# Ledger of designs, part 80: peptides against a protein of PDB entry 6DSZ

Target 1, 361 residues: chain A of PDB entry 6DSZ
Amino acid sequence: NYVVTAQKPTAVNGCVTGHFTSAEDLNLLIAKNTRLEIYVVTAEGLRPVKEVGMYGKIAVMELFRPKGESKDLLFILTAKYNACILEYKQSGESIDIITRAHGNVQDRIGRPSETGIIGIIDPECRMIGLRLYDGLFKVIPLDRDNKELKAFNIRLEELHVIDVKFLYGCQAPTICFVYQDPQGRHVKTYEVSLREKEFNKGPWKQENVEAEASMVIAVPEPFGGAIIIGQESITYHNGDKYLAIAPPIIKQSTIVCHNRVDPNGSRYLLGDMEGRLFMLLLEKEEQMDGTVTLKDLRVELLGETSIAECLTYLDNGVVFVGSRLGDSQLVKLNVDSNEQGSYVVAMETFTNLGPIVDMCV

## One batch from the design tools (peptide; aimed at target 1 D262 R298 Y343)

Design b2_p27_3 (made by RFdiffusion4)
Pose (drawn by RFdiffusion4):
Structure b2_p27_3 (pose): chain A 361 residues (1-361), chain P 27 residues (1-27)
Amino acid sequence: as target 1 above (361 residues)
Amino acid sequence: ETEEKEEEEEEFWEELEEELEKKEEEE
């Protein structure tokens, strides 16, 4: 027999922003399935540079540039457990994606977990963290000689884990995650020590959270902490400091995705399965000593995009809406809600044949 | 030039936040 592609996969599973082509090159990297798309934000709008194709299902896609690098290094993990670090190199008149490092990191003894694979990267590029199998947190230290991507497993006493994030602004690599056991689910803190290959007691106390907490947000350096998004209550956790708001405006649909807007983290974008688009706020309270603190949380609806699996703010009040169940599109957010109450205006839609349930000729 | 562009983005987002707050007060 023989199989050909009549149409490339159109559903968007992942999208990230960063400086990948050159410095201050606002790149939008869209992950379909086996395809990877790279764009440069120009005055024209989204203009592509190179659409590559891999022999795998892109499951983790993150950007970073470690200590003393020219441009961000891209990291990709295949669902069949193929890890690689890539670098856009336009040294010649052509374009080549050099593979700085690669290595298969499948464990012969783990069970894939509910909520699938998670790929997290250290705030200061100390290591790559993986959550492939239950009870096994895999660490991949980041240096130069680790070109044949080597790795080691730590053990995780917490068996059922929902979402994991690396915390900003800590003494060393620290992890914040939501896990489940009997008696509801909780949030616990750990420290990753890649010198002893162990877990150390984390920065702060283990708190009880909402029963349906589904997302953890890494809050940037000026504030520090973690934001946990459940079904009905949005909570902020940072050591002893703790804030939460529970608007009934949210419970109608589960919040699925989040995206950081400002570098400060004062503003965030949220998405419903009903197709909404929220703005999560961390309002400031600059005090007498020239320091900045955080006072409250406020969520107010912006309008509605399409159902988003990915979410990314690009530039000049524009957000790319990566839709898996429908057309992905481009959106302009305006201060003046011109029509109705929707601060959201569609600029461009991308044909997504969506989940093809049935068909005929 | 980069700093001016970043300042314009900060002003834009602050104006949007204030407009959201005014809409809540009107309701």

Design b2_p27_3_s1 (made by RFdiffusion4, then SolubleMPNN; from b2_p27_3, 12 letters changed)
Fold by OpenDDE base, seed 1:
Structure b2_p27_3_s1 (fold): chain B 361 residues (1-361), chain A 27 residues (1-27)
Amino acid sequence: as target 1 above (361 residues)
Amino acid sequence: AKEEREKAEREYLEALEEALKKREEEE
């Protein structure tokens, strides 16, 4: 009996940073297919805390903090449409990951979207939004007392959503999304009415964006609005201000992932298909009335890493590079460049053994 | 301690941004 020790999956398909174990702990959570790994970020590096087996491939993994929670909760959606909200509990040496809420959000009707599952959380924790199927936006209202995640669908006229986020600073939950129609790609916003279970007109739209516009970044206050990332351009829009840049350096390879560095959304990490790591900088301008406006956008090459499937900034210039195609890395951003002009130094490399071909014989 | 860490983090990121800006001005 060869106990084929099923090698643990090593390819990373998601990562998130937050305060999951406590209000004070900085955590790195890594999704490796069906496995969730939980680390505490320490001065000495990543300390493993817990591994959790999930009942399916993790498709969405997001930390969120509802009003009156001391620490973050974890939303997980699997590729089989099993949703759960997880909480970390520690009692002495006993560590429990408890399911606070769960549900299956699969519909019997609808075409699964070709761009896969998108899951987003309203920054004010009013709802979870899911793009699972073409022409549908699924809403899970967030209620503390509800152990059963109930969802409803809102019909979306835009059938081909590329990416979607909730915006910050909106009185009502507001989504911003890139969609494609026969005329090209566009950006639109909708307010989500929980009461009426419908979309209302959002604050702004941008028709005819770049043909390869692929990602939406919701920008926190004070800027608000969204960044739209394309192949050739990066644009900002908040309803009042529009700004676009077309840095030649981003044309060399497609940006495939992003992560916010600052809580205020002044800096972002960008990763491309060649493993280049960039910083996107939002330059602020303080107006005479004390309002903060976006002055400029800048993209700066930091260096090279493994090809990121996901990026997450930890602290002190440490970045986790989650890779599906290559080795995942813990990298340090240095203020001083090396002899090659790189600001990136690999601290640790995590060998990717590739997809475990479960040869189910 | 948290505020000090947040301050140190901000100062670090500002220093990095300034370094990146200087590079662009020198190219």
Scores: peptide ipSAE 0.582, ipTM 0.929, DockQ to the pose 0.881
OpenDDE base, seeds 2, 3, 4, 5: peptide ipSAE 0.185, 0.217, 0.579, 0.577; ipTM 0.781, 0.807, 0.927, 0.926

Design b2_p27_3_s2 (made by RFdiffusion4, then SolubleMPNN; from b2_p27_3, 13 letters changed)
Fold by OpenDDE base, seed 2:
Structure b2_p27_3_s2 (fold): chain B 361 residues (1-361), chain A 27 residues (1-27)
Amino acid sequence: as target 1 above (361 residues)
Amino acid sequence: SREEKEKKRKEYLEELVEALKKEEEEK
């Protein structure tokens, strides 16, 4: 009996930061294939709290706080379309991860999308949106009392969605997505009617974006709108204002992940396929009427890290770099650059032993 | 061919629409 000591997965495929264990705790949650790791962020570093085995590979992992919840809940979708909403409960020394709701969201019909599973949550926690199949947008209404995650499909005319997010500050849940058609890539918005189970016309669209536009970032108020990241350009649109930059530095490698630093959406971390870490900055202009508009966008190279699959800003300039291909890192962002012009200092490195090849024995 | 891709896209859309109708009729 070779006890193959099942090596725990080390490759990171998702990470999120929020207040999952309590309202006061800052948590880092890390997805490593079928494993969820929960940490508390402390001044001394990451304190492990719990590891949770999931019934499948984690495809989506998002924190959200419904109205009247004191702490964040966790939405997980597996690669086998098992959805759950998890809550952390602690009773003395006993730690339980409670399934508040669950469901299978697999459809019998539909082509799985080439860009994989996308799961998004409305900022006002009205619904979860899922792009699983071409030409469908699945909606899971969020109800506090519902233990069964029931979903319905809305037909999406745009078959090739690249990325999708819910926008902030919308009266109705509103998605913004990049899609591809024979004419190129475009950005469109739709309002989601829960009542009618249909899409209504969204507030804006932008036809003929960059051919390699790959990511949508929903920007919080006061700016609102979205950032569209391409290979060569970064664009902002909110219906009223459009702004584009084409910093040469981003052309060298594809940006593959992002994370919001400031709650107001003034700064974002960007990671590329070469392990370069950037800061995207939104410069504000305050109008005479008290409205805040975007004045400019700029990108600054911070330094180099492991190739990020995911990024999450913790606190005090500390960033977790979740890597699938390399070692994950805890890094510090400094105000001043080192002699090499880097603002990034590695604090801790988490060895990646590679993908667990499911050796079917 | 481009025509074959367009045909496959049309067929997929027809199947998807039919599936959605059946899902509505079963509710």
Scores: peptide ipSAE 0.257, ipTM 0.823, DockQ to the pose 0.008
OpenDDE base, seeds 1, 3, 4, 5: peptide ipSAE 0.228, 0.214, 0.218, 0.218; ipTM 0.811, 0.800, 0.803, 0.802

Design b2_p27_3_s3 (made by RFdiffusion4, then SolubleMPNN; from b2_p27_3, 16 letters changed)
Fold by OpenDDE base, seed 3:
Parts: structure tokens; sequence; C-alpha cells
Structure b2_p27_3_s3 (fold): chain B 361 residues (1-361), chain A 27 residues (1-27)
């Protein structure tokens, strides 16, 4: 009986960094189709801790830390709409991944959105938001000790949402999203009322953004607001300040992923369809009243990597490049460029044997 | 046509509103 060990998936479709195994450990979590790989980031590299099989292809994977938790919890949503919140528990040498909560969030109504599943978590951990279907925004309240993920839908008037995030520093949970209508693409905000289960008017909107605006980045305090990434432009808006740049270098290839480097949102990694890695820098200006505002945006080309499906900054200038189409990489960002002008050095390469096409027989 | 798409979208939104209302009434 040759147990053909089914070849493990190697194509990466998601990655996140946080403190999942403990408060002190820095973890890299990698989604490879139905598999979750958990690593501890060490000075020597990635140490494997656990691999977990999921009940379907991982569509959303986000770490979050509710008040009172010593370490991050993991939210996973599968392509079959199975949601769970996972906790890492170690007792001596025994490692368990505990399901804190679970639920199926599939609706019998609604058209699945063409842009796929979007899952977001409120920075204050008040709720999870899901854009699964056109015209609906699903909310999962994050209540302590609830083993069953209960969700409700809110009508979203904007049918064609491109991307959505929760904003930081909002009294009520507030979403910011790019949507398309017949007039073009726009940015809008809504406050989410958990009590009334409805949207309220958000703090700001920006009509007629770039036609190819595709990503929203929520910016932490002190800046607040959001960055909107397009094909030709990067814009910032926080309700009070608007700033736009159009660096020619980003026009060459579509930016497809991003990751925050600094906790305060001063720097972001950007990856494009050609495997170029950029740094987006937010220059601060301290006002006389002690408020911090965005002075300028800058984009710098760092170098070239595998085509990133996802990026995550680990620590000490180390970045994991999760690739679906190519080999995933662990890369080092250097302060000084090499002779070719690259700031990127590959540390490790993880061979991608190709997507396991689940042949639905 | 653009008008036909808009009408289809409006119809879809209306159907969603009616469905959401029913889900609230069943709770």
Amino acid sequence: as target 1 above (361 residues)
Amino acid sequence: SAAARAAAEEKYLKELEEALKKEEEEK
C-alpha cells in the first residue's frame, strides 16, 4: 500500500505576521490552499511549529487581538464560507489549535462578488466585516466567549465594491471602500452601527478617484485615514487632508499587494505584477499644536522578487514574499543598494511546484 | 445597454432589501 503522500501545496495564497503562538513569539502564518503553516521567526530563520488542514481553501486569514487576550487570535474564512476563530495553545510539548468560534456565513441570497471574498477586522476588534455578495456587507460581532459566529447583513448600496478596510481611530467601526459605478470609481466611508445593524454616514468621501483604484490601506494613528492605490496614482485622505502622488515607476505594472512595515503606518511594502518591490513612505509633519499630519508620500523601488501574492514584513528588514506563481522568498532589505541599485537580497527560496489544481472530478 | 444594467442592479438591490427585511422579521 503505497500511501501516495499527496504532495503538499506550495503555492502561497496568503500570509500574515503576528504573535499567535505566544505574546513574545513572532510568527509567520502561511496559507497554501487548504493548509495553514505556522512558523516562529528566529534569528536563524523560520522554525516550523505546526501545519493545520482547513475545511476548504483559505480565502481570508487575519490575526487580531481582542482586549484581554495575551496573544493574537486567527480569523479564517474559507472559499466555502466556513468561518472560524483559532487559538494556539501549547501545554508542554503538546500543541493544539483550538477553535474558539466557528460558523458558516453563506447566504442563500445575493450574488457572489466578482472581486471575490473580502474579510476585514476592526482595529479595535469590535467586529469582523465580510464582503461576500454584491450589495451586502456581513458583520460578525466579536463578543467574548461566543462559540458560534453569528452574522448579520447590512445593505450596501454600492454594488461593485473593489476593496474595503476598517479605519483606525474611529469612535464607531468605520469602513472605507473603493467602489465602481457608471460614473467611475469612488471612495466612501460608512460607520457601522452594531446596535441598529445599519450603516451611518461616514466621516468623508472622495468621488472620482483614479479609474483603476484597486486597494485601500487603512492608516493607523496618528495619521489616520486611508491610502488608495491605483495604477497611476497613490492618494491619501483622512477627511481633513488630501494628498496625491503619481510616481511614473508604478505605472509600469499594477500594484497587487501591500503590507505595513511600521506599526504607526509610516512605511508600507508594495508588490506589483512584475515582482517589483516598493517602499511607500509617509513623511510626517508635526504641527505647532502637537498634531501629526501627513506632509508627503514617497515611493521607492527596493528591488525585484518573485511575483508576490502577499507580502509580510517580519522583523529587522526581513520580508516574506508569498508567491502563487513563483517561488516564495525570504528577503532582506538593506540600507545600502548593491551595484545594480537593489536593496533586496534573497535569503531563502521556497520552491513552488505549482498550484494543486483541485480537479473537481 | 447601460440602462438595462442599471435596471437590473436596481432590481437586485430591491430583492436584497426585501430579503434583509424578512430576516429581521424572523428574528
Scores: peptide ipSAE 0.437, ipTM 0.902, DockQ to the pose 0.009
OpenDDE base, seeds 1, 2, 4, 5: peptide ipSAE 0.426, 0.433, 0.428, 0.424; ipTM 0.898, 0.903, 0.900, 0.897

Design b2_p27_3_s4 (made by RFdiffusion4, then SolubleMPNN; from b2_p27_3, 13 letters changed)
Fold by OpenDDE base, seed 1:
Structure b2_p27_3_s4 (fold): chain B 361 residues (1-361), chain A 27 residues (1-27)
Amino acid sequence: as target 1 above (361 residues)
Amino acid sequence: SKAEKEKKEKEYLEELEKALKEKEEKE
């Protein structure tokens, strides 16, 4: 009996940072196919806390903090459309990951979207949004007492959504999305009415964005609005202000992932298909009335890493580079560049043994 | 304290941003 010790999956397909174990602990959560790994970020590095097996491939993994929670909750959606909200509980040495809520959000009717599953959470924790199928936006209302995740669909006229986020600072939950039609790619916003279960007109739209516009970043207050990342350009829009940059350096390789560095959304990490790591900088201008506006956008090359599937800033310039194609890394951002002009130093490398082909024979 | 950590983090990121901008201005 060869106990084929099924090697644990090593390819990373998602990562998030937040306060999951406690209000004060900084956690790194890593999705490796069906496995969730939970770490505490320490001055000495990553301390493993728990591994959790999920009932399917993790497709969405997001931390969120509902009003009056002391720590973050974890939303997971699997590729089989099993949704759950997880809570970390520790009692002495006993560590439990508790399912606070669960549900299956699969529809019997709908074309699965070619760009895969998108899951987003409203910053005010009013709802979860899911783009699972073309022409549908699924809403899961967030209710504290509901152990059963119930969802409803809103029809979306825009059949080919590329990316979608909830915006910050909106009175009603508001989505911003890039979509494609026969005329090109566009950005639109919708307010989501929980009461009427419909879309209302959003605050703004931007028709005819860059043809390869692929990602939406929702920007926190005080800036608000969204960043749209393309192949050649990065644009900002908040309804009142529009700004676009076309830094030549981003044309060399497609940006494929991003992560917010700071809570105010002044800085973002960007990763491309060549493993280049960038910082996107939002330059603020303080007006005489005390309002903060976006002055400029800048993109700065930090250095090279493994090709990121996901990025997450930890603390003190430490970044986790989750890789599907290569080795995942902990990297340090240094203020001083090395002799090659790189600000990136690899601290730790996690060998990727490739996808475990579960040859279920 | 938490506030001291957040302050140090901010100072670090501001220093990094400054270094990046000063590099671009020299190139």
Scores: peptide ipSAE 0.590, ipTM 0.930, DockQ to the pose 0.826
OpenDDE base, seeds 2, 3, 4, 5: peptide ipSAE 0.590, 0.583, 0.417, 0.414; ipTM 0.930, 0.927, 0.903, 0.900

Design b2_p27_4 (made by RFdiffusion4)
Pose (drawn by RFdiffusion4):
Structure b2_p27_4 (pose): chain A 361 residues (1-361), chain P 27 residues (1-27)
Amino acid sequence: as target 1 above (361 residues)
Amino acid sequence: EEEEEELQEELKEWEEEEEELEEEREE
């Protein structure tokens, strides 16, 4: 037999922003399935540079540039456990994606977990963290000689884990995650020590959270902490400091995705399965000593995009809406809600043949 | 209505911060 592609996969599973082509090159990297798309934000709008294609299902896609690098290094993990670090190199008149490092990191003894694979990267590029199998947190230290991507497993006493994030602004690599056991689910803190290959007691106390907490947000340096998005209550956890708001405006649909807007983290974008688009706020309270603190949380609806699996703010009040169940699109957020109450205006839609359930000729 | 005005102020501050960043990029 013989199989050809009559149409490339159009559903968007992942999208990230960063400086990948050059420095201050606002790139939008869109992950379909086996395809990877790279764009440069120009005055025209989204203009592509190179659409590559891999022999795998892109499951983790993150950007970073470690200590002393020219441009961000891209990291990709295949669902069949193929890991690689890439670099856009336009040295010549052509374009080549050099593979700085690669290595298969499948464990012969783990069970894939509910909520699938998670790929997290250290705030200061100390290591790559993986959550492939239950009870096994895999660490991949980041240096130069680790070109044949080597790795080692730590053990995780917490068996059922929902979402994991690296915390900003800590003495060393620290992890914040939501896990489940009997008696509801909780949030626990750990410290990754890649010198002894162990877990150390984390920075702060283990708190009880909402029963349906589904997302953890890495809050940037000026504030520090973690934002946990459940079904009904949005909570902020940072050591002893703790804030939460529970607007009934949210419970109608589960919040699925989040995206950081400002570098400060004062504004965030949220998405519903009903197709909404929220703005999560961390309002500031600059005090006498010239320091900045955080006072409250506020969530107010912006309008509605399409159902988003990915979410990304690009530039000049524009957000790329990566839709898996429908058309992905481009959106302009305006201060003045011109029509109705929707601060959201569609600029461009991308044909997504969506989940093809049935068909005929 | 007051909540809408407060949101519009936040969006306005965000627009101003974008403009400042554009100016810094040009320099």

Design b2_p27_4_s1 (made by RFdiffusion4, then SolubleMPNN; from b2_p27_4, 12 letters changed)
Fold by OpenDDE base, seed 2:
Structure b2_p27_4_s1 (fold): chain B 361 residues (1-361), chain A 27 residues (1-27)
Amino acid sequence: as target 1 above (361 residues)
Amino acid sequence: SEEEKRLKEVLEELEEEEKKREEERAK
């Protein structure tokens, strides 16, 4: 009887940072297939707190803080469409991960989208949005007392959504998305009415964006709006201002992940398919009326890491590089470049043993 | 290079901001 001790998964397929264990603790949460790992970020590195087995591969993992919560809650959606909201509770040495709410959000009818599952949370915590199927946007209203996650669908006219985010600073929950039609790729916005269960016209749209536009970043106030990342260009739009850059350096490899460095959305980390790490910078211009506008966008090469599936800025210039294809890393951003011109130094490397092929014997 | 100088300024600002946040958390 060979007890094949099921080797723990090592490939990272998602990571998030926030205040999950307490209001004060900075956490790193790592998704490794069906496993959730919870760490506290310390000056000494990552302290493991808890591991949680999930009933399926983690497809979406997002932290959010509803009004009146002291710490973040965790939304998880599995590849089998099991949704849950998790809370961390500690009483002395006893650590419990409590399910606040759960539900299955699978539809009986629908074509699963080829670009996979997208899950997003409204910055004001009014709803969760899910793009699971072509031509449908699923909404989960967030209600504190509801233990059952109930969802409804809104029909999207746009069948091929590439990426979608909720915008900041909107009176109603507003999505911004890149979609593809026979004419190319476009950006559109919709307001989401919970009451009427329909889309209303959003504040802006941009037709005929770059053909390879692949990611939407919602920018917080005071800038607002969104960044659209393509193969050759990075664009900003907020309804009033449009700005585009085409730095030659990003054309060399496809940007595949991003993470916000600053709460105000002035800086973002970008990772590409070659493991290059970039900083995207939003340069501010203060107007005479006290309004802050975007002056320019800039991209700077920091260095090279493992190929990131996900990135998260922690603190003190420390970045977690979650890798599916290679070893995950903790890296430090330095002010001074090394002899090779890199501003990135690996602090810790987490060996990826590759996909566990479940040999059904 | 001028590019290296611009990047250095950005990273210096990042370190200064983090240092200020640490000092504020330690109060």
Scores: peptide ipSAE 0.275, ipTM 0.813, DockQ to the pose 0.895
OpenDDE base, seeds 1, 3, 4, 5: peptide ipSAE 0.121, 0.269, 0.017, 0.251; ipTM 0.611, 0.811, 0.424, 0.797; seed 4 fails the geometry check

Design b2_p27_4_s2 (made by RFdiffusion4, then SolubleMPNN; from b2_p27_4, 11 letters changed)
Fold by OpenDDE base, seed 1:
Formats: C-alpha cells, structure tokens, sequence
Structure b2_p27_4_s2 (fold): chain B 361 residues (1-361), chain A 27 residues (1-27)
C-alpha cells in the first residue's frame, strides 16, 4: 500500500499580515490553495504556529479588527463561496481556530465575473463587500452577535468591474471601483446603504482613466482617496486632488500586486509580472491649516524577487513575497544597494513544487 | 546618482520609523 503522502501545496495564492494570534504578535498568514499557514514574525524569522485545512480553495483572505476586539479576525471566502470569520484562541498550549461566523454566499443566478472573486472589508468594519457576479455587489453586514453570515445583493449598473475597494474616512461605507464600458475604463464611487440596501452617489468619479487600469488602492487618512494603477500610469484621486504619473519603468511589465507599508499610506510595495519590486511613495505637503495633501507620487525600483502573487510588508524592512509561479521569499530591504544595484536581498526561499492537482480520485 | 540617493533616503526613513515603533513598543 503506497501511502501517497499527498504533497502539501506550495504555491501561494494569498498572504496577509496583522495581529491574529494576539494584539502584540505580528503574524503572517499564507494561503496555499486549501491550506492556511499561520506564522509569528520574530527577529529570528517566521515561527510556524498552526496550519489549517479549509474546505475549498481560499479565494479571499483578509484581516480586520471590529471595534472592541483586542486582535484581528480573519475573513475567508473559498472559491466555492463558503465564507467564514475565524478567531485565534490559545489556552495554554492548546491552539484553536474558532469559527465565529459562517455562511454560503453563492447565488443561484449570476454570471461569475471574469476577473474572479473580489472580497473587501470596510475599514470601519461595517460590512464585507463581495464582487462575485457581474452586475451584483454582495454585502455581508458585520454583526458581532450573528453566527450566520447573511448577505444581500445590490445591483451594479456597471457590469464589468475590474477592481473595487472600500475607501477610508467615509461617513458611510463607500466603495471605489474601476469598471469598463464601451467608452473605456472609468473610476466611480458609491456609498453603500445597509438600511436601504442600495447604492447612493459617491463623493467622486473619474471618467476615462487609462485603458488598462487594473487596480484600486484605498489610501488611509490623512490623504484619503484612492490610487489607480494601470499599465502605463499611476493616478491618485480623492475628490479634491488629482495627480497622475507615467514612469517609464512600469511600462516594461504589468503591476500585479501591492501592499501598504505605512499605516498612513505614504508608501506601498508594488510587484510586477517580471518579479520587479517597487516602492510607490506619496509625498506629503502640509498646508498652513495643518491639513496634509498629496504633493507628488514617485516610483522607485528596489530590486527583483520571485514573481509575486501577493506581497506583505512585515517589519524591519522584511517583505514576504508570496509566489504562485515561483518560489516564495522572505526578502530584506536594505538602505545600501548591493554590487548589482539592488536594495533587495533574499533571506529565505520557499521552494514551490508546482500546483498540486488535488486529483480527487 | 541623485535617484539612488533619494531611494537610499527613503529606505533610511523606513528603518528609522521602524526603530521608533520598536522603541515605542518596548516602553
């Protein structure tokens, strides 16, 4: 009897950092198909804490901290539309991952979107938003007492949403999204009314963005607004201020992932399809009234890594590069460049053995 | 290059901010 030890998946399809195990611990969570790996980030590197098998491929993995929670909760959505909110509990040496809430959010009617599943959480933890199907935005209200994740749909007039995020600093939950119509790609905002289960007009829109605009980054306060990343351009808009750059260096390869470095949204890591790692910088201008506005955007090449499916800044200039196509890496950002002019040094490499086709025999 | 100096400054600021945060966590 050859016990075919099912090789564990090694390809990374998502990663997130936060305070999941405790308020003080910095965690790295890695999604590898149906597997969730939980690490504590230490000065010595990644310490494995727990591995969790999920009932399906992880499609969305987001940490969030509702008001009054001491640590982050984990939202997971699977490719089969099973949603759950997970909590880490430790009692002595016993570690449990507890399901606080769960539900299936599949609709009987709808065309699955070509850009796949998008899951987002309101920064104020009022709701989860899901773009699963064309012409629908699914809302899961976040209620502490509800063990069942109930969702409702709001109709989107915009049938072809490319990317969507919740904005920061909005009185009502507000989404910002890139969509495509026959005239091109555009950015629009909507307020989400939980009470009326409808969209209200958002604070701003930007028509006729770059034709290949593919990503929305919600920018925290004090800047607010969003960054729109295209093939050739990076733009910022917050309703009052618009700024665009077209650095030639980003034209060489498509930016495919991003991660915020600073809590205030001053810096972001960007990864492209060639494994180049960039820093996007938001330069501040302090106004006489004490308001902070965006002065400029800048992109700087840091170096090369494995092709990132996801990026997450940890601490002390350490970045986790989650790769689906290549080896995942822990890399260090250095102040001084190496002999090759790179500011990136690989600290650890995690071999990717390729997609484990779970042949359910 | 001036560009390299700017990048180096950015990375230095990153390290300094992290050191400050680490010092604040130790208090």
Amino acid sequence: as target 1 above (361 residues)
Amino acid sequence: SEEEKRLQEILRELEEEEKRREEERKK
Scores: peptide ipSAE 0.282, ipTM 0.808, DockQ to the pose 0.850
OpenDDE base, seeds 2, 3, 4, 5: peptide ipSAE 0.210, 0.277, 0.010, 0.108; ipTM 0.771, 0.808, 0.367, 0.624

Design b2_p27_4_s3 (made by RFdiffusion4, then SolubleMPNN; from b2_p27_4, 14 letters changed)
Fold by OpenDDE base, seed 2:
Structure b2_p27_4_s3 (fold): chain B 361 residues (1-361), chain A 27 residues (1-27)
Amino acid sequence: as target 1 above (361 residues)
Amino acid sequence: EKEKEELKKVLQELEEEEKKRKEEAAA
């Protein structure tokens, strides 16, 4: 009996950064199929802290901080629709990953969406939203005392949701989503009523966005609103301000991932299918009333990396490039370009040994 | 040239912001 030691998965399916181990530690969390890797970000690089086996492939991984929590909690949803909220606890050298809440959110009836599982968390931690099935939006209310993740469905009239996020600065939890109908792609907003378990009309909509609009970025205050990324254009909308750019450089390859660099949402990293790394810049305009509005959008090419499945800005111009198709990287953003005009330098490379086909026997 | 100078400024601001955060966290 050759015990083929199943090689650990190396392909990255997702990554997030936040304060999971402590309030002070900056963590990088990496999803590799069924494995969660937890690192502390240090001046010397990534320090491994813990690996966690999950019951199924990680499909959603999001950090969030409910009111009164000192550190972030981790929401995970697996491809088998197992949901959990995890907390890191350390007692001396003993590390424990505590399940605060869990549940299975699978429906017996529904068509799984072709664009896969989407999971989002309200910035005010009122709810988790899940797009699992066409024509349904699943809501998990966040309650501190409930160890069982209970969900309900709200019907979406829009059957083909491409991407969805919760908006910032909304009195009620508000989703913004790109959807496709026979007339093209559109952006719509809905308020989510936990009480009535229904959608109310959201603050704005944008009909007939770019045909290849694929990504929604919720922008924090003071800007608010959302960025919509297409193949040829990047648009901003917040209900009052609309702005679109069509930088020729983004037309060359599809943007497939993004990450916010700063808490105020003034800068984002963008990664495309060719491994190009961009900075998206939101230029501020201060109004006479003290309101901050978007003056302009700008995209700058930083350099080339492995093809990112996910990006996360860490600290001190260091970016983690999580790759599914290639080697994952830690890269440094430099102020001065190299001789080739690149601002990106690889610091560390993590070999990807290819897809482990987990034959579930 | 002007675009590169503007990008340089953004990257400088990024490094300065991170430096400041580290100084504030170490205090």
Scores: peptide ipSAE 0.263, ipTM 0.795, DockQ to the pose 0.823
OpenDDE base, seeds 1, 3, 4, 5: peptide ipSAE 0.247, 0.237, 0.026, 0.257; ipTM 0.783, 0.777, 0.432, 0.787; seed 5 fails the geometry check

